# Ledger of designs, part 85: peptides against a protein of PDB entry 4N7V

Target 1, 222 residues: chain A of PDB entry 4N7V
Amino acid sequence: TLRSITSPLVAHRLKPIRQKTKKAVVSILDSEEVCVELVKEYASQEYVKEVLQISSDGNTITIYYPNGGRGFPLADRPPSPTDNISRYSFDNLPEKYWRKYQYASRFVQLVRSKSPKITYFTRYAKCILMENSPGADFEVWFYDGVKIHKTEDFIQVIEKTGKSYTLKSESEVNSLKEEIKMYMDHANEGHRICLALESIISEEERKTRSAPFFPIIIGRKP

## One batch from the design tools (peptide; made by RFdiffusion4, then SolubleMPNN)

Design b2_p18_2_s3 (from b2_p18_2, 7 letters changed)
Fold by OpenDDE base, seed 3:
Parts: sequence; structure tokens; C-alpha cells
Structure b2_p18_2_s3 (fold): chain B 222 residues (1-222), chain A 18 residues (1-18)
Amino acid sequence: as target 1 above (222 residues)
Amino acid sequence: SDLDEELAELGETFPEDE
């Protein structure tokens, strides 16, 4: 099943972008829908041959082939849907499109890992909880130049000297110099607070069913 | 930007048609 290789993508609250590569253009639209345009080159002109338009919640996939599959010249936005439109739910998506959906999901997840959900200013640092899930990225920019980046898989530390290293186990974390442990303790506290606030705000957002509360900024720069 | 570079790298993994 498609679910065995990826979950439905989530593009809510993401800013619009358009990224061109050699084989495709991927866009997040103002509507928070995700478009994957398959690009082919003919006689030094680029054409869009196929479009996957995915809903913001990832559950609906609309597929169309511009100009009856002959392609439409590549432009600054996806071509409009034609009469030859197929609409699928996530669980009914034909297998031939699974890899393209997985690519779109990876694209969105990467954008989410760089999209602030909560910005929290402490006495010592700017803390940022990102939109990706589960295990959202968490960045701490200390005002003295130290940086800590936490992901689900590792912790990256950049010291004042510019020395950078990655920690992948608890033993490595425990072996840190005492000075670095102080930064890590502060980062962990900021992380805990951001997670607690995310939970509380998300619950209130659910109750009100209003416009999104995120992204938010807590505190102010010193 | 850092994001643009990472997205460009991801773009090289785009699945080819059969």
C-alpha cells in the first residue's frame, strides 16, 4: 500500500514556493496545495507533460495531462487543469504514481523542517520549533554565537570557535564538556517549553476552529 | 539559501518515468 511507504503529506501553513529542477517543478500554492509538474525538453523548449495536484491535507490527488498529453510550455505557474482530469483519494492512488507522491511528501517535509512554527526568545537564545512531524526540528541560536540543532536523528552543535560536530547517541551527549552541557541544558528547557506551548495552543485552535494560530512568536529580542 | 540547496539536491532524486 502507499501508506507502507509514506503518510499523507501536510502542507498547511506553508508559504508558497516554486522549485525547478531538471525533471520537475514542485510548487506550494497560495491555496496550500502541492503541485508536481513533470518536465520534458523538446527542441530546446521545456514542456509540462503531467501534473499531480495534491490537496493541503494530502488526501486528494488530482492528475491531469496538459494538451492531451502533448504538453504545455513551462511557465511561472502550473498549467490549468484540462478536461482529462483524474481524481483519487490517497488510498486509491494508482501504484504508478506512488514514487511521485513520495517525492512530493519528501519535498513538503523538507520545507516543513525549515518553517518556524514557534519562535521563542529566552534570555540567552532564540529558539525555533519547526513544522515537521513527528519529532519536529528544534534550533537554538545563542546570542553569543553557539548553535544547537536537534532533529529526530541527531544533535548538531556549533561552538563559539566555529567547531562543529554531530551527536547520535546518549553516550556522546554525556561525554560533552561541561561548558557545552550548560548550552544543551538551556536548549532542552527551551524545547520542553515550545512543545508544551504547541500542545496548549493546538488544543485551543481545535476548539475555536478559527484561522490558524501558528506561526507564533513568544518573547522579544533582547 | 540552505533550503534551496537541499531542495536542489532532493530534485536529483525525482523518479524517472518507466
Scores: peptide ipSAE 0.413, ipTM 0.902, DockQ to the pose 0.781
Fold by OpenDDE base, seed 1:
Structure b2_p18_2_s3 (fold): chain B 222 residues (1-222), chain A 18 residues (1-18)
Amino acid sequence: as target 1 above (222 residues)
Amino acid sequence: SDLDEELAELGETFPEDE
């Protein structure tokens, strides 16, 4: 099943973006829908031959073939659907489209990992919790030039000197120099606070059924 | 940007048509 290789993508709260590659253009629209345009080149002109339009919650996929399958010239946005539109649920998507959906999902996941959900300014750093899940990326930009980037898989440290290294285990974290441990302690505290704020804000968002509260900025640079 | 570079790298993995 498609569900065995990927979950439905989630594009909520993402800013519009359009990324062109050799074979495709992937977009997040103002509507938070995701479009995958299959691109073919003929006589030095690029044409869109197929479009997958995926809903913001990833559960609905609309597929169409521009200009009766002849293709439509590549433009600054996906071509509008005309005739011969197919609509599928996530669980009913034909297998021939699974790899393209998986690609769209990876695209969205990457964008989410770079999209601020909570920005928190401390006395010493700018902390950013990202939109990706599970295990959202967390970045700490210390005002003195130190950077810490936490992911589900690793912790990257960039020191004032520009020295960079990656930590993948608790033993490596415990082997850090005392001066770097101080930065790590602050980063961990900032992370804890951001997760606590996310929980509180998400609960209020659920109760009010209002427009999204995220992204949010807490505090200001001193 | 860092995102643009990573998206470009991801773009190289776009699947062939089946």
Scores: peptide ipSAE 0.418, ipTM 0.904, DockQ to the pose 0.786; fails the geometry check
Fold by OpenDDE base, seed 5:
Structure b2_p18_2_s3 (fold): chain B 222 residues (1-222), chain A 18 residues (1-18)
Amino acid sequence: as target 1 above (222 residues)
Amino acid sequence: SDLDEELAELGETFPEDE
């Protein structure tokens, strides 16, 4: 099943973006829908041959072939669907489109990992919890130049000297110099606070059924 | 930007049509 490969993508709260690659253009629209445009080159002109338009919650996929499958010239936005339109639910998506959906999901997940959900200013650092899930990325930019980037898989540290290294285990974290542990402790506290705030705010969003509260900024740079 | 570079790298993994 498609679910065994990826979960439905979630593009809510993401800013519009358009990224061109050699074979495709991927966009997040103002509507928070995701479009994958399959690009082919003919006579030095790029054409969109296929479009996957995925709903913001990832559960509906609209597939169309511009200009009766002949392709539409690549533009600054996806071509409008005119003919050859098919609509699928996530669980009914034909297998031939699964890899493209997976690519769209990876794209969205990457954008989410760089999209601030909570920005929290402490006395010593700017802390940012990102939109990706599970295990959202967490960045701490200390005002003295130290940076800590936490992901689900690793922790990256950039020291004042510019020395950079990656920690992949608790043992490596525990082996840090005391000076770096102080930064890590502050980062962990900021992370805890952001996660707590995320939980509280998300619960209030659920209760009020109002417009999204995120992204949010807490505090200010000293 | 960092995002642009990572998106470019991801772009190299776009699936080919069967």
Scores: peptide ipSAE 0.420, ipTM 0.904, DockQ to the pose 0.783
Fold by OpenDDE base, seed 2:
Structure b2_p18_2_s3 (fold): chain B 222 residues (1-222), chain A 18 residues (1-18)
Amino acid sequence: as target 1 above (222 residues)
Amino acid sequence: SDLDEELAELGETFPEDE
């Protein structure tokens, strides 16, 4: 099943973006829908031959072939859906489209890992919790130039000197120099606070059924 | 940007049509 290789993508709260590659253009629209345009080149002109339009919650996939499959010239936005569109649920998507859906999911997940959900300014740093899940990325930009980037898999440290290294175990974290441990302690506290705030705000958002509360900025730059 | 570079790298993995 498609579900065995990927979960439905989630594009809620993402800013519009358009990324062109050699074979495709992937877009997040103002509607938070995701479009995958299959691009072919003929006589030095690029044409969109196929479009997958995926809903913001990933559960609905609309597929169409512009200009009766002859293709539509590549433009600054996806071509509008034409006649002869096919609409599928996530669980009913034909297998021939699974790899393209998986690509769209990876694209969205990458964008989410770089999309601020909570920005928290402390006395010493700008902390940012990202939109990706599970295990959202967490970045700490200290005002003195130190940077800490936490992911589900590792912690990257950039020191004032520009020296960079990656920590993959608790033992490596425990072996840090005392000066770096102070930065790590601050980063961990900022992370804890952001996670706590995310939980509280998400619960209030669920109760009120109002416009999205995220992204949110807490505090101010000193 | 950092995002643009990572998206460009991801773009090289786009599946070929069967």
Scores: peptide ipSAE 0.408, ipTM 0.900, DockQ to the pose 0.776

Design b2_p18_2_s4 (from b2_p18_2, 6 letters changed)
Fold by OpenDDE base, seed 2:
Order: C-alpha cells, then sequence, then structure tokens
Structure b2_p18_2_s4 (fold): chain B 222 residues (1-222), chain A 18 residues (1-18)
C-alpha cells in the first residue's frame, strides 16, 4: 500500500513556494495545496504534461493532463485543472503515482524542517522550533555567532571560529569542552520550553477551533 | 537560500519513469 511507504503529507501553515527542477516543478500554493508538475521539453520549450494536485492534508489527490495530454507551456503557476481530471483518496491512489506522491511528501517534509513553528528569543539566542514531525528540527542562533542545529538524528554545532562538527551520540555530547557545554545547556533549555509551549498552544488551538495560532514569536531580540 | 539548495538537491531524485 501507499501507506506502507509514506504517510499523507501535511502542508498546513506552509508558505507558498515554487521549485523548478529538470523534470518537475513542485509548488505549495496559497491554498496550502501541493502541486507536482511533470515537465517535458520539446523544441526548446518546456511543457507541463501531468499535474498532481494534493490537498493540504494529503488525503485527496487530483490528477489532470493539461491540453488533452498534449501539454501546456510551463508558466509561473500550475495550469488550471480543466480537462481529464481524476480524483483519488490517499488509499485509492493508483500505484503508478506512488513515487510522485512520495516525492511530494519528501518535498513538503523538507520545507517543514525549515519552516518556523515557534520562534523564541532568549537573552543569548534566537531559538526556532520547526514544523516537521516527528522530532521537529530545533535551531539556536546565539547572538555571539555560535549556532546549534538539533534534529532527530544529530546535533550540528558551529563555533565562533566557524568550526563545524556533528554529534550523533550522548557520549560525543558529554565529551564537549565546557564552553560548548554551556551553549548546549542553553539550547536544551530553549528546546524544552518550545516543546512545552507547543503542547499548551496546540491544546488551546484544539479547544477554540479558531484560526491557526502558529507560527508564533515569543519575546524579542535584546 | 539554504532551503532552495536542498530542494534543488532533492529535485535530482525525482522519479523518471512511472
Amino acid sequence: as target 1 above (222 residues)
Amino acid sequence: SELEKELAELGETFPEDE
């Protein structure tokens, strides 16, 4: 099943973006829908031959073939769905489209890992919890130039000198010099606070059924 | 941007023949 290789993508709260590659253009629209445009080149002109339009919750996929399958000239936005439209649920998507859906999911997940959900200014740093899940990325930008990037898989440290290294285990974290441990301690505290706030705010958002509360900025740069 | 670079790299993995 498609579910065995990927979960439904989640594009909620993402800003619009359009990324062109050699074979495709992927867009997140103002509607938070995701469009995958299959691009072909003929006589030095690029044409969109196929479009997958995926709902913001990933559960509905609309597939269409512009201009009766002849293709539509590549533009600054996806062509409108006019002809030859098929609509599928996530669980009923034909297997021939699974790889394209998986690609769209990876695209969205990458965008989410760079999309601020909570920005928290401390006395020493700008902390940012990202939108990706599970295990959201967490970035700390210290005002003195030190940077820490936490992911589910690793911690990257960039020192004042520009020296960069990656930590993959607790033992490596424990072996850090005392100066860097101080930054790590502050980063961990900021992370804890952001996770706590995310939980509290998400619960209030669920209760109120209002417009999304995120993204949120807490505090200000000193 | 950093995001654009990473998205460009991801673009190289787009499935060819479905």
Scores: peptide ipSAE 0.508, ipTM 0.923, DockQ to the pose 0.771
Fold by OpenDDE base, seed 1:
Structure b2_p18_2_s4 (fold): chain B 222 residues (1-222), chain A 18 residues (1-18)
Amino acid sequence: as target 1 above (222 residues)
Amino acid sequence: SELEKELAELGETFPEDE
């Protein structure tokens, strides 16, 4: 099943973006839908041959072949759906489209990992909790130049000197120099606060059924 | 941006049409 290789993508709260590659253009639209345009080159002109339009919750996939499959010239936005539109649920998507959907999912997940959900300014740093899940990325930009980037898989530290290293275990974290440990302690506290705020705000958002509360900014740059 | 670079790198992994 498609679920065995990926979950439905979630593009909610993401800003519009359009990224061209050799074989495809992937867009997040103002509607928070995701479009994958399959690009082919003929006589030095690029044409869109296939479009996968994926809903913001990833559960609906609309597939169409521009200009009756002849292709439509690549433009600054996806071509409008034409005749011969197919609509699928996530669980009913034909296997031939699974790799393309998986790519779209990876694209969205990457964008989410770089999309601020909560920005929290402390006395010492700008802390950012990102939109990706599970285990959202957390970045701490200390005003003195130290950076800490936490992911589900690792912690990256960039010192004032520009020296960078990656920590993958608690043992490595515990072996840090005392000076760096202070930064890590602050980062961890900022992370805890952001997670607590995320939980509280998400619960209020659920209760009110209002417009999204995220992204939010807490505090001010000193 | 860093995001654009990483997205470009991801783009190289786009599946070929079967």
Scores: peptide ipSAE 0.511, ipTM 0.924, DockQ to the pose 0.771
Fold by OpenDDE base, seed 3:
Structure b2_p18_2_s4 (fold): chain B 222 residues (1-222), chain A 18 residues (1-18)
Amino acid sequence: as target 1 above (222 residues)
Amino acid sequence: SELEKELAELGETFPEDE
């Protein structure tokens, strides 16, 4: 099943973007829908041959072939759907489209990992919890130049000297110099606070059923 | 930007049509 290789993508709260590559253009629209345009070149002109339009919650996929499959000239936005539109739920998506959906999911996940959900200014650092899930990326920019980037898989440290290294195990974290441990302790505390705030704010958002509360900025830069 | 670079790299992995 498609669900065995990816979860439905989530594009809520993401800013619009349009990224062109050799084979495709991927867009996040103002509507927070995701469009994958398949691009082919003929006689030095690029054409959109296929479009996958995915809902912001990833559960609905609309597929159409511009100009009856002959293609539409590549423009600054996806071509409008015309006739011969197919609409699928996530669980009913034909297997032939699974790899393209998976690509769209990876694209959105990458954008989410770089999209601030909570920005928290401490006495010593700017902390940022990102939108990706599970295990959202967490960045700490210390005002003295130290940077810590936490992901689900690793911790990257950039020291004042510009020395950079990646930690992949608890043993490596425990082997850090005492000075770096102080930065790590502060980063971990900032992370804990951001996660706690995310939970509280999300609960209030659910209760009010109002406009999204995120992204949010807490505290002030010293 | 860093994001643009990473998205460009991801773009090289776009699945080919069968």
Scores: peptide ipSAE 0.505, ipTM 0.923, DockQ to the pose 0.771
Fold by OpenDDE base, seed 4:
Structure b2_p18_2_s4 (fold): chain B 222 residues (1-222), chain A 18 residues (1-18)
Amino acid sequence: as target 1 above (222 residues)
Amino acid sequence: SELEKELAELGETFPEDE
């Protein structure tokens, strides 16, 4: 199943972006929908041959072939749907589109990992919890130049000297120099606070059913 | 930006048509 290889993508609260690659253009629209445009070259002109338009919650996929499959010249936005539109739910998406959906999901997840959900200024650092899930990325930018980037898979440390290294296990974290452990402790505390606030704010958002509360900024740079 | 670089790298993994 598609679900066995990816979850429905979630593009809520993401800023619009349009990224051209060799074979495709992927866009997050103002509507928070995601468009995958399959690009083919013919006579030195790029044409969009296929479009997957994915809803902001990832559950609906609209597929169309511009200009009756002849393609539409690549422009600054996806071409408008034609009369021959196929609409699928996530669980009913034909297998031939799964890899493209998976790519869109990875694209969105990457954007989410760089999209601030909570920015928290401490006495020593700017902490940022990102939008990706599960295990949102967490970045800490210490005012003295130290940087810590936590992901689900690793922790990257950039020291004042510019020395950079990646930690992939608890044992490696425990083997850090004491001076670095202090930064890690602060980062972990900031992370804990951001996660706690995320939970509280998300619950209030759920109750209120109003405009999104995220992204938020807590505190101010000293 | 870092995002643009990573998106570009991801772009190299775009699936080919069957």
Scores: peptide ipSAE 0.510, ipTM 0.923, DockQ to the pose 0.759

Design b2_p18_3_s1 (from b2_p18_3, 9 letters changed)
Fold by OpenDDE base, seed 5:
Structure b2_p18_3_s1 (fold): chain B 222 residues (1-222), chain A 18 residues (1-18)
Amino acid sequence: as target 1 above (222 residues)
Amino acid sequence: DEEELEELKELEEELKEL
């Protein structure tokens, strides 16, 4: 099943973006819907031959073929659905579209990993918890130039000198110089606080049923 | 953003098989 290889994408709170590749254009719309435009080149002109429009919660997929399947010239936005429109739920999506859905999902996840959910200013750094899940990215920009980027898979460190390295195990983290460990300790504390705040704020959102509280900024730059 | 470019390139490679 599609569910065995991916979950429904979640595009809530994401800013509109349009990213072109060689064979596709993926967009997050103002409506927070996601569009995948499949592009083919003919006579040095790019045409959109197929569009997958996915709801913000990922549960509804509308597929259409512009201009009766002949394609529509690539523009600054997805073509309007006019011909050969099909609507599917996530669980009823034909297998032939699964890879395209996965692409959309991965793109959205990437955008989420770059989208601030919580910004927290400490005495020493700007901390940012991102929107991706599970295991949201966490970035720490120290005012002295040190940067730490935590993902689910690794920790990247950029020192004041510009020296950069990636840590992939606890052993590597434990082998760090004491001066770097101080930065890591501060980053970890900031991360803990952001996760705690995320939990509290999310619970309050659930109770109030109000407009989204995120993104949120905590503290001020010194 | 170099990291973003690398990730987008990986996604583009996946699209070659579409």
Scores: peptide ipSAE 0.032, ipTM 0.659, DockQ to the pose 0.032
Fold by OpenDDE base, seed 3:
Structure b2_p18_3_s1 (fold): chain B 222 residues (1-222), chain A 18 residues (1-18)
Amino acid sequence: as target 1 above (222 residues)
Amino acid sequence: DEEELEELKELEEELKEL
């Protein structure tokens, strides 16, 4: 099943973006829907031959073939659906479209990993919890120039000298110089606080049923 | 950024198989 290889994408709170590659254009729209436009070149002109439009919650996929499958000239936005529109739920998506959905999902995951959900200013650093989940990326920009980037898979450290390295195991973290451990301790505390605040704010958001509370900024740079 | 460019290249390689 599609669910065995990916979860429904989540594009809520993401800013509009349009990214062109050789064979596709992927967009997050103002509506927070995600569009994959499949592009073919003919006579030095690019044409959109197929469009996957995915709902912001990833659960509904609308597929259409512009201009009866002849294609529509590539423009600054996806072509409007005219005819031959198919609509699927995530669990009913035909297998032939799974790779295209996965492409959209990975793009959204990438955008989410770079989209601030919580910005928290401490005495020593700007901390940023990103939108991706589970295991949101967490960045710490110390005011003295040290940087720490945490993901589910690794921790990247950039020292004041510009020396950069990646830690992938607990043993490597434990082998850090004492000076760097102090930065790591502060980063971990900031991370804990951001996760706690995310939980509290999300609960209030659920209760109020109002406009989104995120992204949020806590504190200010000293 | 260079990091973004590398990640986009990976996505482009996946599209070659579509």
Scores: peptide ipSAE 0.032, ipTM 0.662, DockQ to the pose 0.033; fails the geometry check
Fold by OpenDDE base, seed 1:
Structure b2_p18_3_s1 (fold): chain B 222 residues (1-222), chain A 18 residues (1-18)
Amino acid sequence: as target 1 above (222 residues)
Amino acid sequence: DEEELEELKELEEELKEL
């Protein structure tokens, strides 16, 4: 099943973006829908031959073939659906479209990992918890130039000198120089606070049933 | 930015298998 390969994509709160590759253009629209445009080149002109439009919650997929399948010239936005329109639920999506959906999903995951959900300013750093899940990325930009990037899989450290390294185990973290451990301790505290705030705010958001509370900014740069 | 570009390239390679 498609569900065994990926979960429904989640594009809520993401800003509009359009990224072009050789064979596709993927977009997040103002509506937070995700579009995959399949592109073919003929006579030095690019044409959109197929479009997958995916709802913001990933559960509905609309597929259409512009200009009766002849294609429509590539533009700054997906072509409007006019011909050969099909609508599927996530669980009813034909297998031939699964890879295209997976492409959209991975793109959204990438965008989420770069999209601030909580920005928290401390005395020493700008901390950012991202939108991706599970295990949201967490970035710490110290005002003195040190950077720490935490993911589910690793921790990247960039020192004041520009020296960069990646830590993939607790043993490696424990082997850090004392001065770097101080930065790590601060980053971990900022991370803890952001996760706590995310939990509290998300619960209040659920209760209120109003406009989204995120993204939020806590504090200000000194 | 460079890391993001590489990840997008990997996604593009997956589209070639279609």
Scores: peptide ipSAE 0.034, ipTM 0.674, DockQ to the pose 0.035; fails the geometry check
Fold by OpenDDE base, seed 4:
Structure b2_p18_3_s1 (fold): chain B 222 residues (1-222), chain A 18 residues (1-18)
Amino acid sequence: as target 1 above (222 residues)
Amino acid sequence: DEEELEELKELEEELKEL
């Protein structure tokens, strides 16, 4: 099943973006829908041959073939659907489209990993919890130039000197220089606070059923 | 999958500059 290889993408709260790749253009629309335009070149002109439009919650996929499958010239936005529109639920999406959906999902996940959900200013750093899940990216920009980037898979450290390295195990984290451990401790505390705030705010958001509370900024740069 | 991964890597690098 599609669900066995990916979860429905979630594009809520993401800003509109349009990114061209070699064979596709992927967009997040103002509606928070995600569009994958499959591009082919013919006579030195790029044409959109197929469009997947995915709902913001990832559960509905609308597929259409512009200009009756002849293609539509690539423009600044997806071509409007006209004829032969197919609509699928996530669980009913034909297997032939799974790769394209997965591409959209990975794109959205990447955008989410770069989209601030919580920005928290401490005395020493700007901390940012991102929108991706599970295990949201967490970035700490220390005012003195040190940067720590935590992901589900690794921790990247950029020292004041510009020296950069990646930590992939607890053993490597434990082997850090004492000076760097201080930054890591602060980063971990900031991370804990952001996660706690996320939980609290999300619960209040659920209760109020109002407009999204995120993104949120806590504090200010000293 | 390899082409998609390459495209995603390119996108990832572009997003790092933003």
Scores: peptide ipSAE 0.028, ipTM 0.621, DockQ to the pose 0.025

